# Ledger of designs, part 73: peptides against a protein of PDB entry 5H65

Target 1, 294 residues: chain A of PDB entry 5H65
Amino acid sequence: QYLERTPLCAILKQKAPQQYRIRAKLRSYKPRRLFQSVKLHCPKCHLLQEVPHEGDLDIIFQDGATKTPDVKLQNTSLYDSKIWTTKNQKGRKVAVHFVKNNGILPLSNECLLLIEGGTLSEICKLSNKFNSVIPVRSGHEDLELLDLSAPFLIQGTIHHYGCKQCSSLRSIQNLNSLVDKTSWIPSSVAEALGIVPLQYVFVMTFTLDDGTGVLEAYLMDSDKFFQIPASEVLMDDDLQKSVDMIMDMFCPPGIKIDAYPWLECFIKSYNVTNGTDNQICYQIFDTTVAEDVI

## One batch from the design tools (peptide; aimed at target 1 M220 V272 Q283)

Design b2_p26_3_s2 (made by RFdiffusion4, then SolubleMPNN; from b2_p26_3, 14 letters changed)
Fold by OpenDDE base, seed 3:
Structure b2_p26_3_s2 (fold): chain B 294 residues (1-294), chain A 26 residues (1-26)
Amino acid sequence: as target 1 above (294 residues)
Amino acid sequence: SAAEEKKREEERYKILEELLKKEAEL
C-alpha cells in the first residue's frame, strides 16, 4: 500500500490505528546492548520471553543428567541407542539415540540425535557433527522432550525453542509421522512433537525525530529490518558486529543529531489501555534499514 | 550395504564416545 510521507507532528495529533510512512532521525534507542534486544516471541499467545542464557541451560541439562536412562526405551524401530557411563562426574549415564530413516541409519549430516543426560557442552559438540540434536528424557512409555525451557531442537549453532503455554507435548515416537527423516525441518519436528515454535525477534524502542516532533516507535522484527536473522545473531560475532555497525551508523555516538542520517520507515499506531489510561503507541513495520537510508 | 552401514554406525559411536569422554574429563 502506498503511503505518503507524514511529518511526526501531524502523526502525533491523529487517532489510532493508522499507518504512516515517515522520514526521521534515530535520536536514541533502547536497549543499547544487542543481546538484550533479542527475544523469543510466540506467534500464538504473543508472549515475549528471554532467550535462555548458557548458565540457564547448564542448570537444565545438569538436572536432566541426574536421571537415569530407561533401558526399556532403548533401540526402538525409530532409533538405535548407545549408552555411556562417564568415569568422572559420579558415573553419569549418557544415552544417545540415533534416529533412523526407514530403518536405516542416515549419514551424520542427515541424522537426528536424541540425547539423555548430556551436558550443554556435549550437546553443542554433537550438534556440530550431526544434523540435529533433541534433548530428551525417559518417560513412562517413551522418550520425551526434556524441557521446553531448553531448546527442543539444536541445529548447528541454532537453538529452537517452544512455547510452554501453547505447546501440548507429544512423545518422541511421534517423529514417526515425518516421512522425511533426513532434513529435520524445525517446523515439522515441532508439529510432530506438539510444539509451538517460538520466533527470535529483535525488540527495540526507537526515539525518532524529524525536526517537527519526537516519537517513540517499537520495533519487533525477526529478519527484515537488519536483514539479519535474530535467530542467528546471538551465536555469530560477525552478525553482531553488523547490527552494531548499523545502529552506530544511524545513531553515531558523540555526534550531534543534525549529522545523523535520515531513516525512512513505516510505522503503525495502535491503542494501548493501561487501566483508565488510553495511550497511543507506535510500531515500526515493513522496514529494511539498508534500503531506507537517505 | 549392511556392512557399510554397520561400519558407519561404529564410527559414529566412536565419535560420540570420544566427545563424551573428553567432556567427562574436563
Scores: peptide ipSAE 0.270, ipTM 0.838, DockQ to the pose 0.010
OpenDDE base, seeds 1, 2, 4, 5: peptide ipSAE 0.130, 0.269, 0.263, 0.264; ipTM 0.693, 0.836, 0.833, 0.834

Design b2_p26_3_s3 (made by RFdiffusion4, then SolubleMPNN; from b2_p26_3, 13 letters changed)
Fold by OpenDDE base, seed 4:
Structure b2_p26_3_s3 (fold): chain B 294 residues (1-294), chain A 26 residues (1-26)
Amino acid sequence: as target 1 above (294 residues)
Amino acid sequence: SELEEKKREEENYKILSEILKKEAEL
């Protein structure tokens, strides 16, 4: 798309909705902490949610560990099962189901594990050794996803979440519908299990100033703006540093705005009704900062 | 092959045992 640059003073006088190309300085932004800016977004119902904390996940997995794996659900055509027991007072049992590809056990880096009774720590360690891990529980007739409040799929350090409102969960045997049982694409897994996957997004408010006016613009972006996936940033210190560096570059602390670099971006205006008041809001779209520094 | 599959199973179980640090039940 091509748009001519429009000064902010002109934009502020125009009715919504419209699209603009702007060149402005990032006067300030919020939230300042990266972990506060990463949210989960449902593409279907558009609900924004907080990324669950480790403490919340610990509780979910602890509760899951109180249930005994059903022997009748072990060793199906889809998976081979192995059980580990602890000798502690709790006597925790962990069932691991290795999903097979056409009846054959795949290599570890291609293997999906279904786990009952695992802790967050154990699951995370497993996800680094195997392709993917799904926390599950024994249902009445089949294994089922443990809880949508926890990840439905863990690949390496990436936790994939589903929308509780929009998902209609199906049993684990529906993974049989997948032709390729080696790559374990999250969207394919979600589709098979009736899950609407949530999208990690950066959510920020930018205060933009081009010298003619000041405008607040909303940013909701998954991987385009920073060229860094929001899904990976919380678990990767280097990616976090990169985002921080980018933000510091555009909005350096301790110096005057006159020294700030120019940011070129696209914004769209839209109307928001708040009671009797009509407010025009702005959102950043189709923008990559790494290529738009002048 | 059957031998390769068995080897994979053994390796997988070894990994799991190291992580879970529990007694495996057959």
Scores: peptide ipSAE 0.423, ipTM 0.865, DockQ to the pose 0.010
OpenDDE base, seeds 1, 2, 3, 5: peptide ipSAE 0.421, 0.420, 0.422, 0.420; ipTM 0.864, 0.865, 0.864, 0.862; seed 1 fails the geometry check

Design b2_p26_3_s4 (made by RFdiffusion4, then SolubleMPNN; from b2_p26_3, 15 letters changed)
Fold by OpenDDE base, seed 1:
Structure b2_p26_3_s4 (fold): chain B 294 residues (1-294), chain A 26 residues (1-26)
Amino acid sequence: as target 1 above (294 residues)
Amino acid sequence: SAAEEEAERARQYAILSTLLKKEAEE
């Protein structure tokens, strides 16, 4: 994809939609805090959602922990069940279901756990020792996903979320449809359970200035712009630091814009109707900052 | 083998018991 470089002053005079290659300085950006820029995006309905905070998850799992596991749903052909009772939390019961592969318990690093009554802390700890964890609850006839407001799958430090609008949840026994019950691919798990997976995305607004003009460009990107997955950044301090360093490099604090590095990127213009007002907006696309630093 | 599976089960239960600080119900 080749486009001739166009100055911002020329772009600002042109009708939308069009695509441009630009060379500009990042005068400013928002939001300034990284955690505010990471969102969940549905590929079907295109709704943007906030990533649930720890407090939100605590509430959900706390509520789940008040429920008693249904004995009749334990020990099926799909999973073996074990119940633990807490020593210091009024005898809270936690049911863990170990999903079997062809009737055989897999190794811990291949094993999917279904958990009833676990806290966020417990679930997170377990996700580091086992392949994956799904928080579940006892349904009428089968185990069911606990809540789409919480992760439907936790692998290591990655929380996988589903779209409430587009998902039609199915019971846990639908995991039987998976041929491979050792790798636990998130998309496969989602499909089996009727979940439309949400995508982590960076959502930011850049103010770009090339000396001829200034425009704001919208960034919605999952892993290309920073070459860092949005899905991992919230749980990895090093990745967070990397993003911060990149942004500080392009927009160094306390320094005049004349000293800023040049950013080469692609932007596309598009029309937006806001009430009676027609506005031209701009979006960054197909851009990797690591390759576009001049 | 069956013995290997049981050993792995025991290992996994031990991990869970330790992490959750809970007593297993029989």
Scores: peptide ipSAE 0.394, ipTM 0.872, DockQ to the pose 0.010
OpenDDE base, seeds 2, 3, 4, 5: peptide ipSAE 0.350, 0.090, 0.376, 0.392; ipTM 0.848, 0.746, 0.874, 0.857

Design b2_p26_4 (made by RFdiffusion4)
Pose (drawn by RFdiffusion4):
Structure b2_p26_4 (pose): chain A 289 residues (1-273, 279-294), chain P 26 residues (1-26)
Amino acid sequence: QYLERTPLCAILKQKAPQQYRIRAKLRSYKPRRLFQSVKLHCPKCHLLQEVPHEGDLDIIFQDGATKTPDVKLQNTSLYDSKIWTTKNQKGRKVAVHFVKNNGILPLSNECLLLIEGGTLSEICKLSNKFNSVIPVRSGHEDLELLDLSAPFLIQGTIHHYGCKQCSSLRSIQNLNSLVDKTSWIPSSVAEALGIVPLQYVFVMTFTLDDGTGVLEAYLMDSDKFFQIPASEVLMDDDLQKSVDMIMDMFCPPGIKIDAYPWLECFIKSYNVTQICYQIFDTTVAEDVI
Amino acid sequence: SAQEEKDLKILETAAAKGILDDELAP
């Protein structure tokens, strides 16, 4: 009834901060390599960070495999422990600690594992069969998180990361403070270990063109715009294909802008200290499937 | 690379000012 759209030339003449409903074509976008759009964002210090690569994580886990699990930290009231020996793996030993709920191991889909000396591949397989996995190492007096450079929790396809600057790391026995040992809420796990969780976000720069003007608008969201979780997309081939197709739909390579579909959206203007723009309250996924 | 870094710093500043509270809400 009162749906009206503001041309871009009108927006460029106005001061910030304001909000606009617009319709424009996506002339171009960055990043050209879409995997680079997935960033980690700390809610506490507002720093943006890259997600560690497989090679980075492999280094950490292989380095963890050189250390011997300490027998003094095995079989507590919090967890049962099991050590596996290996062959042709530089004498590697793998420790899996099964976390109990009130002195009893829960079902595998509710059971959290702590693992010393495991590979990324093994941890991912364990994450399918069990509730979740925390990579750990034998500290002086207790089990401790392997490294904040690696995920503090792998749950399903989500690798949860914490902020190195804002976190004050606590040892594993502090998991006793969790209300139960079956739900394993990631934020609750992070609080018990003194970790400030990072948030996954899609970060992209859109160049919008409606024929009256041109404008650069940022995309910064976890799961609204694509209806695809940023927290899952790097570990899910189907979600990656969906992002590829949506961006190919709005901005196909090689063909002209005349043939592109229109992008209906809101944008907000704001002062940085020049005026910048950002998409908000917008989803392409409700009308596109 | 320098432009990307600049853009990321701008977004950090926008997040710190609360301009992105709704977008970053869980």

Design b2_p26_4_s1 (made by RFdiffusion4, then SolubleMPNN; from b2_p26_4, 12 letters changed)
Fold by OpenDDE base, seed 2:
Structure b2_p26_4_s1 (fold): chain B 294 residues (1-294), chain A 26 residues (1-26)
Amino acid sequence: as target 1 above (294 residues)
Amino acid sequence: SEEEQQQLQELETAAARGELAESLAP
């Protein structure tokens, strides 16, 4: 739909909800650090959470590694199992289960690994060779996902997370419902295991000024605004630099706002009730800035 | 810093409320 440009002063006087096209300068934004702007968002309950730090994952996997793999759960129709005993004094056992496609082991790049008792370092090493890895634990009758605080699926450098609140976890044997056991699409894996996938999003607050008024609008976007996936930015230095460059272009440090470039974007207003107070808030939507910069 | 953490939490809360409000709107 075509929206005419509306000045901020007019928008500030209008009731919500409405959609607007605006042209404004980015006076300021928060947070200033890129890593602080990347969050995990649940599309169902709308909870935002931090992306787990490496240290957090280390603890989770270390705790998981204290449990011995159950021999009864090895070598099923779904997977072939191998066990390694570490050379350390404790003799930690690590089980790797190779998921089969119709009873046949696929090629390494198409094979899903289930890892039981692995450390973060070991899991990362395996994920470099095998594109798809699921951290698991021995349940009573089947392998189960280790912990939703950790990735339910690791593909290369991408960690896929699930919502603890909205997910109803099912055992690993539910992967049998997947007809194609080679592509390992994250959404399909999540569905089979009863996981509601979390979405990587950029979450920022923009202070916008068009000379007629000032308003704050928040950005929640996965890949459109910067034309950079939020899911990849934390693991790629070049992508991080690109985002930083874009933000510096629109909001250059040490320069007066009069010299800032104009930002064209769409914003939507919505009502928020905080106790007895009704507030109108604004969100940026359906906006791409990268195409205008390149 | 504690201030940065509080600001981030406020941002997250605001964003979550906005998304929830939108989802509940007809």
Scores: peptide ipSAE 0.040, ipTM 0.534, DockQ to the pose 0.226
OpenDDE base, seeds 1, 3, 4, 5: peptide ipSAE 0.021, 0.023, 0.023, 0.032; ipTM 0.595, 0.589, 0.597, 0.638

Design b2_p26_4_s2 (made by RFdiffusion4, then SolubleMPNN; from b2_p26_4, 12 letters changed)
Fold by OpenDDE base, seed 1:
Structure b2_p26_4_s2 (fold): chain B 294 residues (1-294), chain A 26 residues (1-26)
Amino acid sequence: as target 1 above (294 residues)
Amino acid sequence: DEEEKRKLEILEKAAAQGVLDENLAP
């Protein structure tokens, strides 16, 4: 996809849609805070969603914890169940279901837990000891995913979310369809449960200036631009620092733009209609900057 | 084999219990 470099002044005069290769300085960007730039994107309906914060999850799991696990759904061929009762929390019942592989309980690092009535703290602690955790609730005939507003799968510190619009949830026994019940691939789990997994993406707006003109370019990228997965950045301080370093490199504070490094990237123009107003917008695509920073 | 399986199950459940025992009683 070779493109000749085009100055921004020329691009600004052209009709959309078109693709360009540019060399420009990052005058500014938004949002400035990294956590504000990380969103969830549905690959099917293309809706963008905010990543739920701890407060959101606390509410969901608190609500789930008010429900009593159904005894008739415990200890199936798929999982072994154990129940705990809270000491000073009004006798809250917590059920942990250990998913078996061919009737055998896997080692912790290969074991999927289904949890009923767990708090966020408990779930997170369990996810650090076991391969994966799925928050569930007792349905009519089977365990079911607790809530798509919460992660459908937690692996270590990674929260996997599903699209409410595109998902058609199926009961937990559909995990039986998985041949491999040890690795717990998120996409496979999602498919078994009728979930369309959401993708973590960086969503940012860059103000680019090459001295001939200035334009704003939209960035929506999961792992290519920074060579850092958006899915991991929120839970990893080192990755956050890396992204911050990259942004500070291209847009250093307290320095004049004349001293900014040049950013080479691809942008595409597209038409946007807002009521009676038509405008041309720009999006960054197929661009990696990490190699220039390392 | 069965004995080892049983031991494994106990260990895994114990691991989970260790997390929950902070706030829960068996």
Scores: peptide ipSAE 0.192, ipTM 0.796, DockQ to the pose 0.010
OpenDDE base, seeds 2, 3, 4, 5: peptide ipSAE 0.151, 0.035, 0.034, 0.036; ipTM 0.777, 0.681, 0.682, 0.706

Design b2_p26_4_s3 (made by RFdiffusion4, then SolubleMPNN; from b2_p26_4, 10 letters changed)
Fold by OpenDDE base, seed 4:
Structure b2_p26_4_s3 (fold): chain B 294 residues (1-294), chain A 26 residues (1-26)
Amino acid sequence: as target 1 above (294 residues)
Amino acid sequence: SSMEQQRLKELEIAAAQGVLDEELAP
């Protein structure tokens, strides 16, 4: 959608809601640390959550590894099971369930693994060899998702998380409802398991200045703004460097704002009420930073 | 065929085994 450029001074005088195209300089932004700007967003309840750290996941999977896989839940029509017992580690048992498609085990690149008792390292390495991995535990009557504090699905280096508040977890056998058991689309898996998937988002507040006025605009974006997926950035050093480079380009430290490049953005205004106080806020939307800053 | 299925299963189990063995190696 085409919009004419509007100076910030004019925008600041107008009522919300409205959409604008602006050209402004990024005076400042927060948070300054990239890892603090990447969050998980629930599209249903709109809560923002921190992305779990590896240390947190280690604890969860370590706890899971203390549980013994239930033998009665092995080798169903949905999956074939294999159990490994560690020689050390007090005989830790690892169960890997290979999900079948119509009774046939698919190729590794199409195969979903359900894992009990695996460490984060093991799970991650398996996810690099197979299509996907779901960490599970033995429930009363079926395998169940291990913990929504951990990924419900790992594909390569991508960790998919679910909302604890909005999800109503269903047992693993509900994967039977999926007609296609080869592609393992995260949204489909989530739906089958009663999970509301969380979305990786960049969350930042930009202070924008075009010389006529200054306003703060909220950025919540998954992959459009930087043309870098928020879901991948934490697991890729090169992507992190790219984001940092972009931010440094638009807001270079130790340099006067007069030398800052111009940022073209779409922003929308909206009303926020807190008691008797009415505030107009702004959010960046449908914006991609240009590769070549003019 | 059943033979193909068995072979595939063995390969995938072996792949998983390889990962686990590597992780459990002293």
Scores: peptide ipSAE 0.246, ipTM 0.826, DockQ to the pose 0.011
OpenDDE base, seeds 1, 2, 3, 5: peptide ipSAE 0.252, 0.246, 0.248, 0.246; ipTM 0.828, 0.827, 0.828, 0.825; seeds 1, 3, 5 fail the geometry check

Design b2_p26_4_s4 (made by RFdiffusion4, then SolubleMPNN; from b2_p26_4, 11 letters changed)
Fold by OpenDDE base, seed 5:
Structure b2_p26_4_s4 (fold): chain B 294 residues (1-294), chain A 26 residues (1-26)
Amino acid sequence: as target 1 above (294 residues)
Amino acid sequence: EEEEQRKLKELETAAAQGVLDENLAP
């Protein structure tokens, strides 16, 4: 629907919920660090989670690597298995299971690997050579996803995470339900394994000023606002630079706000009740700033 | 077909092995 531009001073006097079109300057924003603004969001329970750091993943995979692959679970109709053993005294065993399509191994660029006992480094290296990697462990009757605290699917540099609260994990053999075992669509894999995928989102608070008033608006967006996927920004320096450039354009350091460019966006108001306190909050929606950068 | 499958399997294994050979042995 078409919305007329409304000054912030008028918006601040109105009850929620309402939608507005505004033109304002971005006085400031938080967090200032890009990596702090990227979160994981569950579309079902709406929880926000931190993106795990490499150190966190190292611990998870290290723990997983302490378990010995179950020989009974190797070489099924779904996958062919190969075992490696460390050369050191610990003798860590790593199992790599190559998922077959209709009983035939696909090419590397179409192949899903199930890795059991691998380190983060090994998994990352494998993900660069094969289509997809799933960290797994030996369950009682079947292979199972290792840990939802780690990616359930790694494709190149993209880590796909699942919601611990909303997911009800199923065993690896449920991948048999996938007719196409070459494309490995993340959503399809997630569905087969009972995973609710998390979404990468930019989470920021903007302080907007149009000269009539000042308003704080919340931004939660995956790929529309910057026209840059939140899922890729942490692993791509160029994308990071682009986001930084956009933010610097709207909030140039060392310059007075009078010289800031105008930002046109949509905001919606909503009521929030915390105990006895009622307040009106604002969220940016359906807004793209990339066009303003061009 | 069987021969092709065998060759493919060998190639895939080799690809994985290339990653794991730093500290691992088959």
Scores: peptide ipSAE 0.084, ipTM 0.734, DockQ to the pose 0.010
OpenDDE base, seeds 1, 2, 3, 4: peptide ipSAE 0.065, 0.033, 0.082, 0.082; ipTM 0.707, 0.687, 0.734, 0.734

Design b2_p26_5 (made by RFdiffusion4)
Pose (drawn by RFdiffusion4):
Structure b2_p26_5 (pose): chain A 289 residues (1-273, 279-294), chain P 26 residues (1-26)
Amino acid sequence: QYLERTPLCAILKQKAPQQYRIRAKLRSYKPRRLFQSVKLHCPKCHLLQEVPHEGDLDIIFQDGATKTPDVKLQNTSLYDSKIWTTKNQKGRKVAVHFVKNNGILPLSNECLLLIEGGTLSEICKLSNKFNSVIPVRSGHEDLELLDLSAPFLIQGTIHHYGCKQCSSLRSIQNLNSLVDKTSWIPSSVAEALGIVPLQYVFVMTFTLDDGTGVLEAYLMDSDKFFQIPASEVLMDDDLQKSVDMIMDMFCPPGIKIDAYPWLECFIKSYNVTQICYQIFDTTVAEDVI
Amino acid sequence: EEEELEKLTEIFEAYLKTNEEEEEEE
């Protein structure tokens, strides 16, 4: 009834901060390599970070496999422990600690594992069969998180990361403080270990064009715009194909802008200290499937 | 790459501050 759209030439003449409903074509976008759009964002210190690569994580887990699990830290009231020996793997030993709920191991889909010496591949397989996995190492007096460079929790396809700057790391026995040992809420796991969780976000720069003007608008969200979780997309081939198709739909390579579909959205202007723009309250996924 | 991240961080901090100010006004 009162749906009206503001041309871009009118927006460029106005001061910030304001909000606008617009309709424009996506002339171009960055990143051209879409996997680079997935960033980690700390809610506490607002720092943006890259997600570690497979090679980075392989280095950490292989380095963890050189250390011997300490027998003194095995079989506590918090967890049962099991050590597996290996052949033709530089004498590697894998320790899996099964976390108990009130002295009893829960069902596998509710059971959290702590693992020393495991590979990324093994951890991912374990994450399918069990509730979740925390990579750990034998500290002086207790099990401790392997490294904040690696995920503090792998749950389903989500690799949860913590902020190195804002976190004050606590040892594993502090998991006793969790209300139960079956739900394993990632924020609750992070609080018990003194970790400030990082948030996954899609970060992209859109160049919008409605024929009256041109404007650069940022995309920064976890799951609204694409209706695809940023927390899951790097570990899910189907979700990656969906992002590829949506961006190919709005900005197909090689063909002209005349043939592109329109992008209906809101944008908010704001002062950086020059005026910048950002998409908000917008989803392309509700009308597109 | 690091410079781009620093720049984006600064930009997004400014956006978040604006949102907070609007919420305080309400």

Design b2_p26_5_s1 (made by RFdiffusion4, then SolubleMPNN; from b2_p26_5, 11 letters changed)
Fold by OpenDDE base, seed 4:
Order: sequence, then structure tokens, then C-alpha cells
Structure b2_p26_5_s1 (fold): chain B 294 residues (1-294), chain A 26 residues (1-26)
Amino acid sequence: as target 1 above (294 residues)
Amino acid sequence: SAEELEQLEKIFKAFLKTEEEEKKLE
């Protein structure tokens, strides 16, 4: 879609909804801290959620660790099971289930682990050596996902979350429906388990100024704007630095706005009703800034 | 503890190797 560039002063006078192409300077943005801008978004119910803190996850996994793995659920056609007892005073039992592909155990780098009783630290370390990890618990008839407040799937440093509102969880044996039990595509795993996966998104407010006017535009984007996945940025220092560099480039601290680079982007206006008051808001869409950095 | 985790990893590695060997025998 081709749009002519429109000055902000003209946009500010127009009714919503409309789409615009603009060229403006990023006067300021919020939140300033990257970790505050990363949220989880449900594509179905559109709920925005905070990414769970490590402390929250610790509690969930600690609670899970108090449960004893059910012996009846070990060693099925889907997985082989191993139980490890810690040497601490509590003698915590950790069960690891290695998911098989057609009765054969895949290589470690292709293997999905189902873990009962693991701590966050243990799970994260294991996820670095195996393809995927799913925290599970012993249900009545089958293994089940531990808690949607925790990741349903961990691959390397990526934590995949599901929507509590929209998901209808199914037991772990439903993974049998997956023909390929080596790649463990998150969407496929989610579908098999009845999970609506949440999407990592950058959520930011930009104050844009083109010299003719100033407006605030909302950014909600997963990977297009920065060309960096929001799903990976929190656990990767290099990606964090890259995002920071991009933001510093467009909005350098301690420098006058006259020296700021121009940002070209698309924005759409929309109406928000607060009682009797009608407010026009703006959202950035279909915009990539990485090309301007090169 | 970190030491316990290392032991766990060794156990799991050994487990995987054993299973592979057992499958070869079947």
C-alpha cells in the first residue's frame, strides 16, 4: 500500500480512522527500560500480560517439586522415564521423560524432555542441552502441563507461554498427534496440547515531532520494527544492546532534537471513547527501522 | 545445587547412552 507523506499538523486535524505515512523525529519514548516494554499478547482475546518474573517462576516450580511423580505414568510408548533423587534433606524427586520418535529416542539436540519436579535453574540448564523442555505434572491418567503461569515450552533461552483464558489444556499424550517428534515447533506443540500461545511484543509509546506538530503513537510489534524478536530479547544481552543502540540512534540522550535522525513510519489513527469524550489515538504499523540504521 | 545438577546431567547422559545401546541390542 502506497501512501503519500502527510505532515503531522494535517494529521492532527483529521478524523479517525485513517492511515498515514509520516516522517518525524522521535522526541521521546516510554518506557525507557527495555524490559518494561516487553509484554505477552494473546492473539485471540487480546489480553496484554507481563512476562513472568523469575521469582514467580521459582514459586511455581518449587510448588511442583513438592509433588511426587506417579509411577504408573512412567515409561509409555511416547516417552522413557528416569527418576533422580536429590541428595538434599528433602530428597526431592525429579522425573525426566524423554519423548521418543516412533519408539526411538532422538539425539539430545532433537529431544523433547518432560520434567517433573525440576527447579527453574535446572530446567533452564537442561533446555540448553536438549531441544525442548516442557514442565509437567502427574495428572490422574496422564502427564499434564504443570501450569500456564509458567512456560509450556522452553527452547534454549526462549520461554513460550500460553493464554490461561483461551487455552483448553489437553494431556501430554496428545503429542502423539505430531508426526515429527524432532523439531518441536512451538505452534504445533501448543495445538496438540490445546494451548493458545501468547506472543511476545514490544509495547512502547513514541512522541513524534516533524516540526509541524507533535503526536504520540503506540507501538505494539513482535519482530518487525527492530528486526529483533521480542521473544528472544529478554534473555540475550546482545539483542538488548542492539535495541538500545537503535533507540539511542533515533533518540540520542543529551542532544538537541534538531540533530535527531528522521524516522519514516506508518501510523493509523483510531477512536477511543472514554465516556462522553472521544479521543483519537495513533498506532505505528508495518514499519521497520533497521533499514535506516544500515 | 550446581553440583547436584552436574550429577543429574551425567546421569541423564548415561541414561541416553544406555538406552541407545539397549535399542541396538533389540
Scores: peptide ipSAE 0.034, ipTM 0.632, DockQ to the pose 0.010
OpenDDE base, seeds 1, 2, 3, 5: peptide ipSAE 0.032, 0.034, 0.030, 0.033; ipTM 0.624, 0.632, 0.629, 0.623

Design b2_p26_5_s2 (made by RFdiffusion4, then SolubleMPNN; from b2_p26_5, 13 letters changed)
Fold by OpenDDE base, seed 4:
Order: structure tokens, then sequence, then C-alpha cells
Structure b2_p26_5_s2 (fold): chain B 294 residues (1-294), chain A 26 residues (1-26)
């Protein structure tokens, strides 16, 4: 991975594709707000999606809460079930299914809950008390994932999403294929349920300037660039502050660019053709900036 | 909402007790 440093002016004159090591100042970046830079990426179809907002999830779970759990699907070898009517104004029916490990109910910190009719608030609270939560609904013959527009798995504050395009959903009983029914590894759960998991990524555009030239470089990174997982940053104030500090260090407000620190990174050029228009674009890769901050 | 969570916790505990009883009967 050794590359000699190349000035931007030279890079701008070269054909793509190529890889470069550069040293430049971060003149500006977009989006400026962190929450706007976090996206979901499918590793299979490569589509980028917005992380669903709380309001979107509320709607999905509210809709799910209008459905009555099917009593025929309760208490299988995989899970024990309890249904009750809430005491709130709506009096909705909620079903909770406690997934067993070899017929034994695991400890709460290892237990997977399948929830029918739960609100977002309830599900989130449960995910903080139990190991994992899957929002489900009663299907024709089995419990099924509620909606791929919502998380297929919630662990603590982490919401795991699946790709609607690439996933071929299987019923909940396919969790039986998992040997370990205590840790609930997201990838294993996804595989069992036919889900292609989406990846949280930071998506940003950097304007880089080394004094010889200026170029825009695209950043799509999950956890390397900031050494902070994109999957965790939205739910952790401290992580958000850390990212903000990093960005403020490289692009300090109220200071002239001459005083900006130098950023060393790798960029790759690539061709983008749209009809008769041919453009060379640049993407940051294999770069960690956190080391420069520390 | 907190009450509902408490209820779920109670349910969970109840299941644990039931399983213990079943094991004792075997």
Amino acid sequence: as target 1 above (294 residues)
Amino acid sequence: SEKELEELEKIYRAFLETEKEEEELK
C-alpha cells in the first residue's frame, strides 16, 4: 500500500483509475451535520438509503400494533409466548415470544425477544433490558419479520436493517438453524432469516486543497476513517462529539485555511460516464484520521 | 410504558419459574 505523495495538481491531470497518497487541507466538507452523513449501504446492490427516522418507525410499529397476534403461532419449540392487552387507551394486544436455547429459556441478557404489537418506545426499552429484540408479525404459517423498513434486530441501541431489494425473507422458525441461541450475532440472524444486512456508513464529500490544486473526494466508510462505528454514532452523544471534534480539528471554524492542519489520506480516481459527459471522480479509501487527532 | 416493561419482566420471570417447575417434575 505504499504510495508516494502526489500533489493534487498532478492528480487532476491524470486519467482514471488510479490510486494516490495525498497530503491536503480539508477546505470544507458536506454535509455539515453529522446525522445527515450517516447512511445505510447494501453490500450486494450497493444502494444507499437513509437511516429511518423515529417517526417512520413509529408509523410502522403503530401499524403492526393494530394486528392481532395469531394464537396458533404461540408456544413452539423455539419460543414461549405470552399475550396480553395493554392497559392504555388503545387496549392493543401485545405478544412477546421468548426464544429458548435447547428448550431452556436463557438469561435475560442472552435472551432474544420476538415482539408483536410493540411500540417503538417499548421495543427500545426492551432492547436495553434484554439481549436482542426482533419485531415480528403473525404470518400465514409462522411468525415473520414485521417490516424491512424497520430494524430486523435491535440490540441495545443498535438498530440492524436489511436490504429490501436483496433480501428473501424466511419465516422466524429458521432461527432454529442457529446453533448458538444466546449471542444472536446479527449476521447469523440475518442469514437465517434470508436478510442481506445493510451497513452503516459515513457518507461525506471533502473539498481538499494542498495549495497546488483543489479536488472533491467522496468518503464512504463504516468505521475506519474516524475509528468510530457509523452504526453506533447516532445513538451515542460521546461518539458524536468525538466526530465533531475531529472535523473541527481539520476544518476549524473561524480560522483561515492556511492555519488548517494537513490531512494525509489515500484517494482513488474513477470514471463516471453519463451519456457524452465523462468525469473523473475521487474517493477516499483506507484512511484513518483519528490517529492525527490523538 | 414503564408499566408495560415491568409487565414483560414479570412475564419473563414467570416463564423461568415455570421451567424450573417442569424440570423438577422430571
Scores: peptide ipSAE 0.140, ipTM 0.698, DockQ to the pose 0.010
OpenDDE base, seeds 1, 2, 3, 5: peptide ipSAE 0.114, 0.125, 0.142, 0.035; ipTM 0.695, 0.688, 0.701, 0.635; seed 3 fails the geometry check

